# Peptides against a protein of PDB entry 1EMU: the designs that were tried, part 14

Target 1, 132 residues: chain A of PDB entry 1EMU
Amino acid sequence: PPYLKWAESLHSLLDDQDGISLFRTFLKQEGCADLLDFWFACTGFRKLEPCDSNEEKRLKLARAIYRKYILDNNGIVSRQTKPATKSFIKGCIMKQLIDPAMFDQAQTEIQATMEENTYPSFLKSDIYLEYT

## One batch from the design tools (peptide; aimed at target 1 D16 Q17 F40 A41)

Design b2_p15_4 (made by RFdiffusion4)
Pose (drawn by RFdiffusion4):
Structure b2_p15_4 (pose): chain A 132 residues (1-132), chain P 15 residues (1-15)
Amino acid sequence: as target 1 above (132 residues)
Amino acid sequence: SSYEPYMQEVLESLL
């Protein structure tokens, strides 16, 4: 059963659309869906190849991710990401040197944040328990 | 992948 696999690892949960949908509903109700959206945005950004034809799109995307999740140090993703990590990201944006992996460290920190609090809470939530 | 539509939707919402 897919719902049982979701309890075994966050990666199993995020590899299933039903799992993602349920988990995002939970996060939305807890006021922190940005954690999941950011996690997927980093993955989406990284899979774009660093070729000339993608250069403009990638720069706009890197800026968008930075502006929404990294810029103001008040949003949940910004609050859960380390200062040095955000400093590096800002440097990449300003220098326009955007490697595909530039958000990897921030993604890892956000992933640990979900594994540490919201993911376990989700597995004990009414939404999950009802679904199962 | 099963998550690809969600990821694409997240990316589009940022542009």

Design b2_p15_4_s1 (made by RFdiffusion4, then SolubleMPNN; from b2_p15_4, 7 letters changed)
Fold by OpenDDE base, seed 4:
Structure b2_p15_4_s1 (fold): chain B 132 residues (1-132), chain A 15 residues (1-15)
Amino acid sequence: as target 1 above (132 residues)
Amino acid sequence: SSNQPIIEEILNSLL
């Protein structure tokens, strides 16, 4: 069953709608749902191919991601990303150079945080174990 | 992908 694959890799968990739902619920209880939301925001943003017609929308979205997750010093995403990474993102926003990959490093760092902490905790949580 | 609905939800919530 899919839940066994979720225990094999975070990627498998994040590729399954049911797995995502359970994991997100767990993260909300832990006060760190923004880790997952940011990760998916980055994924979604990267999928938006730049073109003349969507440039303004992409900029708006990039600003929103930056403002909500990176700029907020009290947020868990900000606390779990390196200063240099956040500075790079800020630079992209200020220069309005909105490359699809501008959040990649931040996403990698947040993914590492999940891999090392919240993902293992999820696998030993009541939410996951009761589902199995 | 099965995660696309979540992505869309999150992106839409940001705008």
Scores: peptide ipSAE 0.763, ipTM 0.962, DockQ to the pose 0.875
OpenDDE base, seeds 1, 2, 3, 5: peptide ipSAE 0.761, 0.759, 0.755, 0.760; ipTM 0.962, 0.962, 0.961, 0.962

Design b2_p15_4_s2 (made by RFdiffusion4, then SolubleMPNN; from b2_p15_4, 6 letters changed)
Fold by OpenDDE base, seed 1:
Structure b2_p15_4_s2 (fold): chain B 132 residues (1-132), chain A 15 residues (1-15)
Amino acid sequence: as target 1 above (132 residues)
Amino acid sequence: SSNEPIIKEIMESLL
């Protein structure tokens, strides 16, 4: 069943709507749902291929992601990303160099945080265990 | 994949 795949790989969990729903609920209770939301924001952003018709939208979206998750020094995403990574993103925003991959390093660091902390905790949680 | 709905939700919430 899918819930066994979720325990084998975070990737499997994040590819399953039911798994995402349970994991996000868990993260909200732990006060760290921004980790997952940022991860998906990065994925969604990278999927937007640059073109003349979406240039303004991509810039606005990049700025929104930056302001919500990176610029907020008190946020969990900001606390779990390295200064050099945040500085690079800031530079991209200031220079308006909005490459689809500009959040990749930050996404990698947040993914590592989930792999090492919240994902293992989720697999031990009542939310997951009661579902199985 | 089955994560498209949540991606859409998050992207829309940012704009």
Scores: peptide ipSAE 0.780, ipTM 0.966, DockQ to the pose 0.865
OpenDDE base, seeds 2, 3, 4, 5: peptide ipSAE 0.775, 0.777, 0.774, 0.780; ipTM 0.966, 0.966, 0.966, 0.966

Design b2_p15_4_s3 (made by RFdiffusion4, then SolubleMPNN; from b2_p15_4, 8 letters changed)
Fold by OpenDDE base, seed 1:
Structure b2_p15_4_s3 (fold): chain B 132 residues (1-132), chain A 15 residues (1-15)
Amino acid sequence: as target 1 above (132 residues)
Amino acid sequence: SSNDPIIEEIMNSLL
């Protein structure tokens, strides 16, 4: 069943709508849902291929991601990303160099945080165990 | 994919 795949790989969990729903609920209870939301924001952003018609949208979206998750030093995403990574993103925003991959390093660091902390905790949670 | 709905939700919430 799918819930066994979720325990074998975070990737499997994040590729399953039911798994995502349970994991996000867990993260909200732990006050760290921004980790997952940021991860998906980065994925969604990278999927937007640059073109003349979406240039303004991509810029606005990049700024929104930056302001919500990176700029706020009190946010969990900001606390779990390295200064050099945040500085790079800031530079991209200021220079308006909005490459689809500009959040990749930050996404990788947040993914590592989930792998090492919240994902294992989720597999031990009542939410997951009661589902199985 | 199965994660498309959540991606769209997050993207829309940012704009």
Scores: peptide ipSAE 0.737, ipTM 0.960, DockQ to the pose 0.872
OpenDDE base, seeds 2, 3, 4, 5: peptide ipSAE 0.732, 0.731, 0.734, 0.736; ipTM 0.959, 0.960, 0.960, 0.960

Design b2_p15_4_s4 (made by RFdiffusion4, then SolubleMPNN; from b2_p15_4, 6 letters changed)
Fold by OpenDDE base, seed 1:
Structure b2_p15_4_s4 (fold): chain B 132 residues (1-132), chain A 15 residues (1-15)
Amino acid sequence: as target 1 above (132 residues)
Amino acid sequence: SSNEPIIEEIMESLL
């Protein structure tokens, strides 16, 4: 069943709508849902291929992601990303160099945080265990 | 994949 695959790989969990729902609920209770939301925001952003018709949208979206998750020094995403990574993103925003991959390093660092902390905790949680 | 609806939800919430 899918819940067994969720325990084998974070990737499997994040590819399953039911798994995402349970994991997001868990993260909200732990006060760290922004980790997952940021991860998905980065994925969604990278999928937007640059073109004349979406230039303004991409810039606005990049700025929104930056302001919500990176610029907020008190946020969990900001606390779990390296200064050099945040500085690079800031530079992209200021220079308006909005490459689809501009959040990749930050996404990688947040993914590592989930892999090492919240994902293992989720697999031990009542939310997951009661579902199985 | 099954995560597309969540991605769209989050993307829309940012704009």
Scores: peptide ipSAE 0.747, ipTM 0.962, DockQ to the pose 0.868
OpenDDE base, seeds 2, 3, 4, 5: peptide ipSAE 0.739, 0.741, 0.734, 0.741; ipTM 0.961, 0.962, 0.961, 0.962

Design b2_p15_5 (made by RFdiffusion4)
Pose (drawn by RFdiffusion4):
Structure b2_p15_5 (pose): chain A 132 residues (1-132), chain P 15 residues (1-15)
Amino acid sequence: as target 1 above (132 residues)
Amino acid sequence: APESYTDEVIDNLLE
């Protein structure tokens, strides 16, 4: 059963659309869906190839991710990401040197944040328990 | 399967 696999690893949960949908509903109700959206945004950004044809799209996307999740140090993703990590990301944006992996460290920190609090809470939530 | 959600997140960020 897919719902049982979701309890075995966060990666199993995020590899199933039903799991993602349920988990995001939980996060939305807890006021922190940005954690999941950012996690997927980093993955999406990284899979774009660093070729000339993608240069403009990638810069705009890197800026968008930075502006929404990294810029103001008050949003949940910004609060859960380290200062040095955000500093590096800002540098990449300003220098326009955006490697595909530039958000990897921030993604890892956000991933650990979900594994540490919201993911376990989700597995004990009414939403999950009802679904199962 | 999660690729569609990734695309949706990316499209929303580029709007």

Design b2_p15_5_s1 (made by RFdiffusion4, then SolubleMPNN; from b2_p15_5, 9 letters changed)
Fold by OpenDDE base, seed 4:
Structure b2_p15_5_s1 (fold): chain B 132 residues (1-132), chain A 15 residues (1-15)
Amino acid sequence: as target 1 above (132 residues)
Amino acid sequence: SPEKIIQEIMEKLLE
């Protein structure tokens, strides 16, 4: 069953709509749902291929991601990303150099945070175990 | 499967 695959890798969990729903609920209870939301925001952003027709949209989205997750010093994403990574993102925003990969390093760092802490905790949580 | 949640997150960010 799918829930067994979720325990094998975070990738499997994040590729399943039901798995995402349960994991997000767990993260909300832990006060760190922004980790997952940011991760998916980065994925969605990277998929937007730059072209003349979507430059404004991409810039707006990049700014929104930056302001909500990176600039918020009290946020879990900001606390779990390295200063150099945040500085690079800020530079991209200020220079309006919006490369599809500009959030890749931040996404990697947040993914590592989930792999090391919240994902293992989720697999030991009541919400996951009761689902099984 | 994750397409819907990605779109929802992006749409909210663009509001």
Scores: peptide ipSAE 0.744, ipTM 0.967, DockQ to the pose 0.877
OpenDDE base, seeds 1, 2, 3, 5: peptide ipSAE 0.738, 0.738, 0.734, 0.739; ipTM 0.966, 0.966, 0.965, 0.966

Design b2_p15_5_s2 (made by RFdiffusion4, then SolubleMPNN; from b2_p15_5, 10 letters changed)
Fold by OpenDDE base, seed 4:
Structure b2_p15_5_s2 (fold): chain B 132 residues (1-132), chain A 15 residues (1-15)
Amino acid sequence: as target 1 above (132 residues)
Amino acid sequence: SPDEIIEEIINELLS
């Protein structure tokens, strides 16, 4: 069953709608749902092709991601990203250099946080275990 | 698939 694959890799969990729902619920209870939301926001942002028709949308989205997750020093994402990474993102926003990969490093760092902390905890949670 | 949650998050950010 899919839940066994979820325990084998975070990627499998994040590629499954049911897995995402359970994991997100768990993260909300832990007060760190922004980790997952940011991760998916980065994924979605990267998928937007840089072209004339998407320029305004991409800039707006980049700014929104920055303001919500990076600029907020009290947020879990900000606390789990390196200062140099946040500074780079800020620079991109200020210079309006909106490369599709501008959030990649931050996404990697947040992914590592999930891999090392929240993901293992999820697999030990009542939410996951009761689902199995 | 994760496409649904991605769109949800993006739409919220752009709203």
Scores: peptide ipSAE 0.781, ipTM 0.969, DockQ to the pose 0.872
OpenDDE base, seeds 1, 2, 3, 5: peptide ipSAE 0.779, 0.777, 0.774, 0.778; ipTM 0.969, 0.969, 0.968, 0.969

Design b2_p15_5_s3 (made by RFdiffusion4, then SolubleMPNN; from b2_p15_5, 9 letters changed)
Fold by OpenDDE base, seed 4:
Structure b2_p15_5_s3 (fold): chain B 132 residues (1-132), chain A 15 residues (1-15)
Amino acid sequence: as target 1 above (132 residues)
Amino acid sequence: SPESIIKEIMEELLS
């Protein structure tokens, strides 16, 4: 069953709608749902291929991601991303250089945080264990 | 599967 695959890799968990739902619920209880939301925001942003027709949309989205997750020093995403990474993102926003990969490093760092902390905790949680 | 949540999050950010 899918829940066994979720325990094998975070990728399997994040590729499953039910897995995402349970994991997100768990993260909300832990006060760190922004980790997952940011991760998916980065994924969605990267999928938007740059072109004349979506330039404004991409800029707005990049700014929104920056303001919500990076600029907020009280947020868990900000706390779990390196200063150099955040500075790079800020630079991209200020210069309006909105490359599809501009959040990749931050996404990687947040993914590592989930891999090392919240994902293992999720697999030990009542939410996951009761689902099995 | 993740497309739904991605869309939701992006729409929230752009709202």
Scores: peptide ipSAE 0.775, ipTM 0.969, DockQ to the pose 0.879
OpenDDE base, seeds 1, 2, 3, 5: peptide ipSAE 0.774, 0.773, 0.769, 0.773; ipTM 0.969, 0.969, 0.968, 0.969

Design b2_p15_5_s4 (made by RFdiffusion4, then SolubleMPNN; from b2_p15_5, 8 letters changed)
Fold by OpenDDE base, seed 1:
Structure b2_p15_5_s4 (fold): chain B 132 residues (1-132), chain A 15 residues (1-15)
Amino acid sequence: as target 1 above (132 residues)
Amino acid sequence: SPESYIKEIMEKLLS
């Protein structure tokens, strides 16, 4: 069943709507749902191919991601990303160099945080265990 | 699939 695959890898969990729902519920209880939201925001942003018709949309989205998750010094995403990574993103925003991969390093760091902390905890949580 | 969730997050960010 799918829940067994979720225990095998984080990506299996994140590729399943039910898995996402349960994991996000868990993260909300832990006060760190922003980790997941940021991760998916980065994925969605990267999928937007640069073109004249979506230039304004991409810039607006990049700014929103930056302001909500990176610039927020009290946010969990900001606390779990390296200063150099945040500085690079800031530079991209200031220079309006909106490359599809501009959040990749930050996404990697947040993914590592989930892999090492929240994901293992989720697999030990009542939410997951009651589902199995 | 994660597509619907991605869409939701992006729409919230752009709202």
Scores: peptide ipSAE 0.758, ipTM 0.970, DockQ to the pose 0.911
OpenDDE base, seeds 2, 3, 4, 5: peptide ipSAE 0.756, 0.755, 0.757, 0.756; ipTM 0.969, 0.969, 0.969, 0.969

Design b2_p15_6 (made by RFdiffusion4)
Pose (drawn by RFdiffusion4):
Structure b2_p15_6 (pose): chain A 132 residues (1-132), chain P 15 residues (1-15)
Amino acid sequence: as target 1 above (132 residues)
Amino acid sequence: SSPEAYMDEVIESLL
């Protein structure tokens, strides 16, 4: 059963659309869906190849991710990401040196944040328990 | 199902 696999690892949960939908609904109700959206945005950004044809799209995307999740140090993703990590990201944006992996460290920190609090809470939530 | 559709939706929402 897919719902049982979701309890075994966050990666199993985020590899199933039903799992992602349910988990995002939970996060939305807890006021922190940005954690999941950012996690997927980093993955989406990284898979774009660093070729000339993608340069403009990648710069706009890197800026968008930075503006929404990294810029104001008040949003939940910004609050859960380390200062040095955000500093590096800002540097990449301003220098326009955007490596595909530039958000990796921030993604890891956000991933750990979900594994540490919201993911376990989701597995004990009414939404999950009802679904199962 | 694959998460690609959700990923695409997240990316499009940022553009």

Design b2_p15_6_s1 (made by RFdiffusion4, then SolubleMPNN; from b2_p15_6, 8 letters changed)
Fold by OpenDDE base, seed 1:
Structure b2_p15_6_s1 (fold): chain B 132 residues (1-132), chain A 15 residues (1-15)
Amino acid sequence: as target 1 above (132 residues)
Amino acid sequence: GSPEPIIEEIMNSLL
């Protein structure tokens, strides 16, 4: 069953809509759902290929991601990303250099946070165990 | 199902 694959890797969990729903519910209870939302925002952003027709949309989206998750120093995403990473993102926004990969390092750091902390906790949670 | 609907939901919420 899918829930066994979820326990094998975070990637398997994040590739399954049902797994994501359970994990997100768990993260909300822990007050850290922004980790997952940011991770998916980065994925969605990177999928947008730069072109003339979506330049404005990409800039707006990049700014929104920056303001919501990076700029707020009290946010969990900001607390779990390195200063140099946040400074790089800020620089991209200020210079309007919106490369599809501009959030990659931040996404990697947030992924590591989930791998090391929230993902293992999820597998021990009542939400996951009762589902199995 | 795939995560695509969730990604789209998050993207739309940011715009």
Scores: peptide ipSAE 0.760, ipTM 0.968, DockQ to the pose 0.904
OpenDDE base, seeds 2, 3, 4, 5: peptide ipSAE 0.759, 0.752, 0.755, 0.756; ipTM 0.967, 0.967, 0.967, 0.967

Design b2_p15_6_s2 (made by RFdiffusion4, then SolubleMPNN; from b2_p15_6, 5 letters changed)
Fold by OpenDDE base, seed 1:
Structure b2_p15_6_s2 (fold): chain B 132 residues (1-132), chain A 15 residues (1-15)
Amino acid sequence: as target 1 above (132 residues)
Amino acid sequence: GSPESYIKEVMESLL
């Protein structure tokens, strides 16, 4: 069953809508749902291939991601990303150099945070165990 | 199901 695959890797969990739903519920209770939302925001952003018709939309999205998750120093995403990574993103925004990969390093760092902390805790949680 | 629906939800919430 899918829940066994979720325990084998974070990737399997994040590739399943039901897994995402349960994991996000857990993260909300832990006050850190932004980790997951940011991760998916980065994925969604990277999928938007630059073209003339979506230039303004991509810029707005990049700014929104930056302001919501990176600029807020009290946010969990900001606390779990390195200063150099945040500085790079800021630079991209200021220079309006909006490459699809501009959030990749930040996404990697947030993924590592989930792998090391919230994902293992989720597998020990009542939410997951009651589902199994 | 796939994660595409949630990706869409997150992206739409940003605008």
Scores: peptide ipSAE 0.782, ipTM 0.966, DockQ to the pose 0.933
OpenDDE base, seeds 2, 3, 4, 5: peptide ipSAE 0.778, 0.777, 0.779, 0.778; ipTM 0.965, 0.965, 0.965, 0.965

Design b2_p15_6_s3 (made by RFdiffusion4, then SolubleMPNN; from b2_p15_6, 7 letters changed)
Fold by OpenDDE base, seed 2:
Formats: sequence, structure tokens, C-alpha cells
Structure b2_p15_6_s3 (fold): chain B 132 residues (1-132), chain A 15 residues (1-15)
Amino acid sequence: as target 1 above (132 residues)
Amino acid sequence: GSPEPIIEEIINSLL
């Protein structure tokens, strides 16, 4: 069943709407939902093809991601990303150099945070165990 | 289901 796949890898969990829903609920209770939301925002951003018709949308989205998750020093995403990574993103925003991969390093760092902390905790949570 | 609907929801919430 799908819930067994969720325990095998974070990737499997994040590739399933039901898994995402449960995990997000857990993260909200832990005050860490922004980790997941940021991760998916980065994925969505990277999928937007650079072209003339998408430039405004891509820039707006990049700015929104930056302002919500990176610039906010009180946010968990900001605290779990390295200063050099945040500085790079800031530079891209300021220079308006909006490469599809500009959030890749930040996404990787947040993914590592989830892998090391919240994901294992989720698998031990009542939310997950009651679902199984 | 796939995560695409969730991705779109998050993206739209940012725009």
C-alpha cells in the first residue's frame, strides 16, 4: 500500500497527494509547514519554462518566494538555509536574473532538513501510525 | 494522485 512507500523514501511521500496531506498536517502541528510549502514552491517555479510570455510571472513568483521564505528571518526556511544560499537568491532577485535553477540549492537544503528531522518524526507520529 | 494540484495551489497562493 502507498503508506509503506511513504516510509521508504521522502520522495515517495511527496509524490502522493494523500501522503502530502498527512505530512503537511503533521508539519502544521509542529509549526514547520513552510518547509514543505517552500519545497513545492521551488518545484513549481523550476517547472515554469523561461520565455517572453512567462517572464513577468516568473519574476513575480521568484520575488514572492524570496519575500515569504528567504527574507523573513523569523521563518523556519530562512533559519534552515545557509547564508550563502540566501545571499545568492537575493542577488538573483536584485539583478533580475531569474534562472529556473535559482532556488535549487535552497530546496536541497530544506529537503535535507526534512530528511533529517521532520520526515523521521512524521513516521513516528500518531497521524501516520493511525493511518496505517 | 500526483502532487501537481498541490503545487499549483501553492504557486497560486503566492501570486
Scores: peptide ipSAE 0.759, ipTM 0.967, DockQ to the pose 0.905
OpenDDE base, seeds 1, 3, 4, 5: peptide ipSAE 0.758, 0.754, 0.758, 0.758; ipTM 0.967, 0.967, 0.967, 0.967

Design b2_p15_6_s4 (made by RFdiffusion4, then SolubleMPNN; from b2_p15_6, 4 letters changed)
Fold by OpenDDE base, seed 1:
Structure b2_p15_6_s4 (fold): chain B 132 residues (1-132), chain A 15 residues (1-15)
Amino acid sequence: as target 1 above (132 residues)
Amino acid sequence: GSPESYIKEVIESLL
């Protein structure tokens, strides 16, 4: 069953809508749902191929991601990303150099945070165990 | 299901 695959890797969990739903519920209770939302925001952003028709949308989205998750120093995403990573993103926004990969390093760092902390805790949680 | 629906939801919430 899918829940066994979720325990084998974070990737399997994040590739399943039901897994995402349960994991996000857990993260909300822990006050850190922004980790997951940011991760998916980065994925969604990277999927938007640069072209004339989506230029404004991409810029707006990049700014929104930056302002919500990176600029807020009290946010969990900001606390779990390195200063150099945040500085790079800020630079991209200020220079309007909106490359599809501009959030990749930040996404990697947040993924590592989930792998090391919230994902293992989720597998020990009542939410996951009661589902199994 | 796939994660595409949630990706869309997150993106739309930011725009």
Scores: peptide ipSAE 0.775, ipTM 0.964, DockQ to the pose 0.932
OpenDDE base, seeds 2, 3, 4, 5: peptide ipSAE 0.774, 0.773, 0.774, 0.774; ipTM 0.964, 0.964, 0.964, 0.964

Design b2_p15_7 (made by RFdiffusion4)
Pose (drawn by RFdiffusion4):
Structure b2_p15_7 (pose): chain A 132 residues (1-132), chain P 15 residues (1-15)
Amino acid sequence: as target 1 above (132 residues)
Amino acid sequence: SSPESYMDEVIDSLL
């Protein structure tokens, strides 16, 4: 059963659309869906190839992710990401040197944040328990 | 099911 696999690893949960939908509903109700959206945004950004034809799209995307999740140090993703990590990201944006992996460290920190609090809470939530 | 559609939605929402 897919719902049982979700309890075995966050990666199993995020590899199933039903799992993602349920988990995002839980996060939305807890006021922190940005954690999951950012996690997927980093993955999406990284998979774009660093070729000339993608250069403009990638710069706009890197800026968008930075503006929404990294810029103001008050949003949940910004609060859960380290200062040096955000400093590096800002540098990449300003220098326009955006490697595909530039958000990796921030993604890892956000991933650990979900594994540490919201992911376990989700597995003990009414939403999950009802679904199962 | 694949998460690609959610990923695309997230990316499109930022553009």

Design b2_p15_7_s1 (made by RFdiffusion4, then SolubleMPNN; from b2_p15_7, 6 letters changed)
Fold by OpenDDE base, seed 1:
Structure b2_p15_7_s1 (fold): chain B 132 residues (1-132), chain A 15 residues (1-15)
Amino acid sequence: as target 1 above (132 residues)
Amino acid sequence: GSPEPYIQEVMESLL
C-alpha cells in the first residue's frame, strides 16, 4: 500500500496527494507547514518555462516566493536556508534575472531539513500510525 | 494521486 512507500522515502511521500495531505496536517500542528509549501512553490516555479507571455507572471511569482519565505527572517524557511543562498535569491530578484532554477539550492536545503527532522518525526506520529 | 493539484494550489495562493 502507498503508506509503506511513504516510509521508504520522502520523495514517495511528496509524490502522493494523500501523503502530502497527511504530512501537511502534521507539519501544521508542528508550526512548520511553510517547509512543505515552499518546497512545492519551488517545484511549481521551476516548471514554468520562460517565454514572452509568462515573463510578468514569473517575475511576480519569484518576488512573492522571495517575500513570503526568504525575506521573512522570523520564518522557518529563512531560518533553515543559508545566508549565501538567500543572498543569491535576493540578487536574482534585484537584477530581475529570473532563471527557473533560481530556488533550487534553497529547495535542496529545505528538503534536507525535512529529511533530517520533520519527515522522521512524521513517521512516528499518531497521524501517520493511525492511518496505517 | 498526483501531487499536481497541490502544486497548483500553492502557486495560485502566491498571486
Scores: peptide ipSAE 0.823, ipTM 0.975, DockQ to the pose 0.916
OpenDDE base, seeds 2, 3, 4, 5: peptide ipSAE 0.821, 0.819, 0.820, 0.822; ipTM 0.974, 0.974, 0.974, 0.975

Design b2_p15_7_s2 (made by RFdiffusion4, then SolubleMPNN; from b2_p15_7, 5 letters changed)
Fold by OpenDDE base, seed 1:
Structure b2_p15_7_s2 (fold): chain B 132 residues (1-132), chain A 15 residues (1-15)
Amino acid sequence: as target 1 above (132 residues)
Amino acid sequence: GSPEPYIQEVIESLL
């Protein structure tokens, strides 16, 4: 069943809408749902191929991601990303160099945070165990 | 199910 795959890898969990729902519920209770939302924001952003029709949308989205998750120094995403990573993103925004990969390093760092902390805790949580 | 619906939900919430 899918819940067994979720325990084998974070990737499997994040590739299943039911897994995402349960994991996000857990993260909300822990006050760190922004980790997951940021991760998916980065994924969604990277999927937007640069073109004339997407230019305004991509810039707006990049700016929104930056302002919500990176610029907020009190946010969990900001606390779990390295200064050099945040500085690079800021530079991209200021220079309006909106490459599809501009959030990749930040996404990697947030993914590592989930792998090392919230994902293992989720697998030990009542939310997950009661589902199984 | 696919994660695509949630990806779109997050994106739309930011725009």
Scores: peptide ipSAE 0.813, ipTM 0.974, DockQ to the pose 0.915
OpenDDE base, seeds 2, 3, 4, 5: peptide ipSAE 0.812, 0.810, 0.811, 0.813; ipTM 0.973, 0.973, 0.973, 0.974

Design b2_p15_7_s3 (made by RFdiffusion4, then SolubleMPNN; from b2_p15_7, 7 letters changed)
Fold by OpenDDE base, seed 4:
Structure b2_p15_7_s3 (fold): chain B 132 residues (1-132), chain A 15 residues (1-15)
Amino acid sequence: as target 1 above (132 residues)
Amino acid sequence: GSPEPIIQEIIESLL
């Protein structure tokens, strides 16, 4: 069943709506749902192909991601990303150089945080175990 | 199902 695949890799968990829903519920209870939301925001942003017709929307989205997750010093995403990574993102925003890959390093760092901490905790949580 | 609907929901919530 799918829940067994979720325990085999974070990738499998994040590729399944049901898995995402359970994991997000768990993260909300832990006060760190922003890790997952940011990760998916980065994925969605990267998938937007840059062109003249969507430049304004891409800039708006990049700014929103930056303001909500990176600029917020009290947020878990900010706490789990390196200063150099955040500085790079800020630079992109200030220069309005909105490359599809501008959040890649931050996404990698947040993914590592989930892999090392919240994902293992989820697999031993009541939420996951009750689902199995 | 795929995560695409969730991705779009998150993106739209930011705009």
Scores: peptide ipSAE 0.761, ipTM 0.968, DockQ to the pose 0.889
OpenDDE base, seeds 1, 2, 3, 5: peptide ipSAE 0.757, 0.761, 0.754, 0.760; ipTM 0.968, 0.968, 0.967, 0.968

Design b2_p15_7_s4 (made by RFdiffusion4, then SolubleMPNN; from b2_p15_7, 8 letters changed)
Fold by OpenDDE base, seed 1:
Structure b2_p15_7_s4 (fold): chain B 132 residues (1-132), chain A 15 residues (1-15)
Amino acid sequence: as target 1 above (132 residues)
Amino acid sequence: GSPEPIIKEIMESLL
């Protein structure tokens, strides 16, 4: 069953809508759902190929991601990303150099946080265990 | 199911 695959890797969990739903519920209870939301925001942003027709949209999205998750120093995403990573993103925003990969390093760091902390905790949670 | 609906939801919420 899918829930066994979820326990084999975070990637398997994040590739399944049902798994994501349970994990997101768990993270909300832990007050750290922004980790997952940011991770998917980065994925969604990277999938937008730069072109003349979506330039404004991409800029707005980049700014929104930056302001919501990076700029807020009290946010969990900001606390779990390196200063140099946040500085790089800020630089991209200020220079309006909006490369599809501009959030990749931050996404990697947040992914590592989930791998090391929230994902293992999820597999021990009542939410996951009661589902199995 | 695919994670695409969740990605779409998050993207839309940012704009």
Scores: peptide ipSAE 0.765, ipTM 0.969, DockQ to the pose 0.893
OpenDDE base, seeds 2, 3, 4, 5: peptide ipSAE 0.763, 0.754, 0.760, 0.761; ipTM 0.969, 0.968, 0.968, 0.969

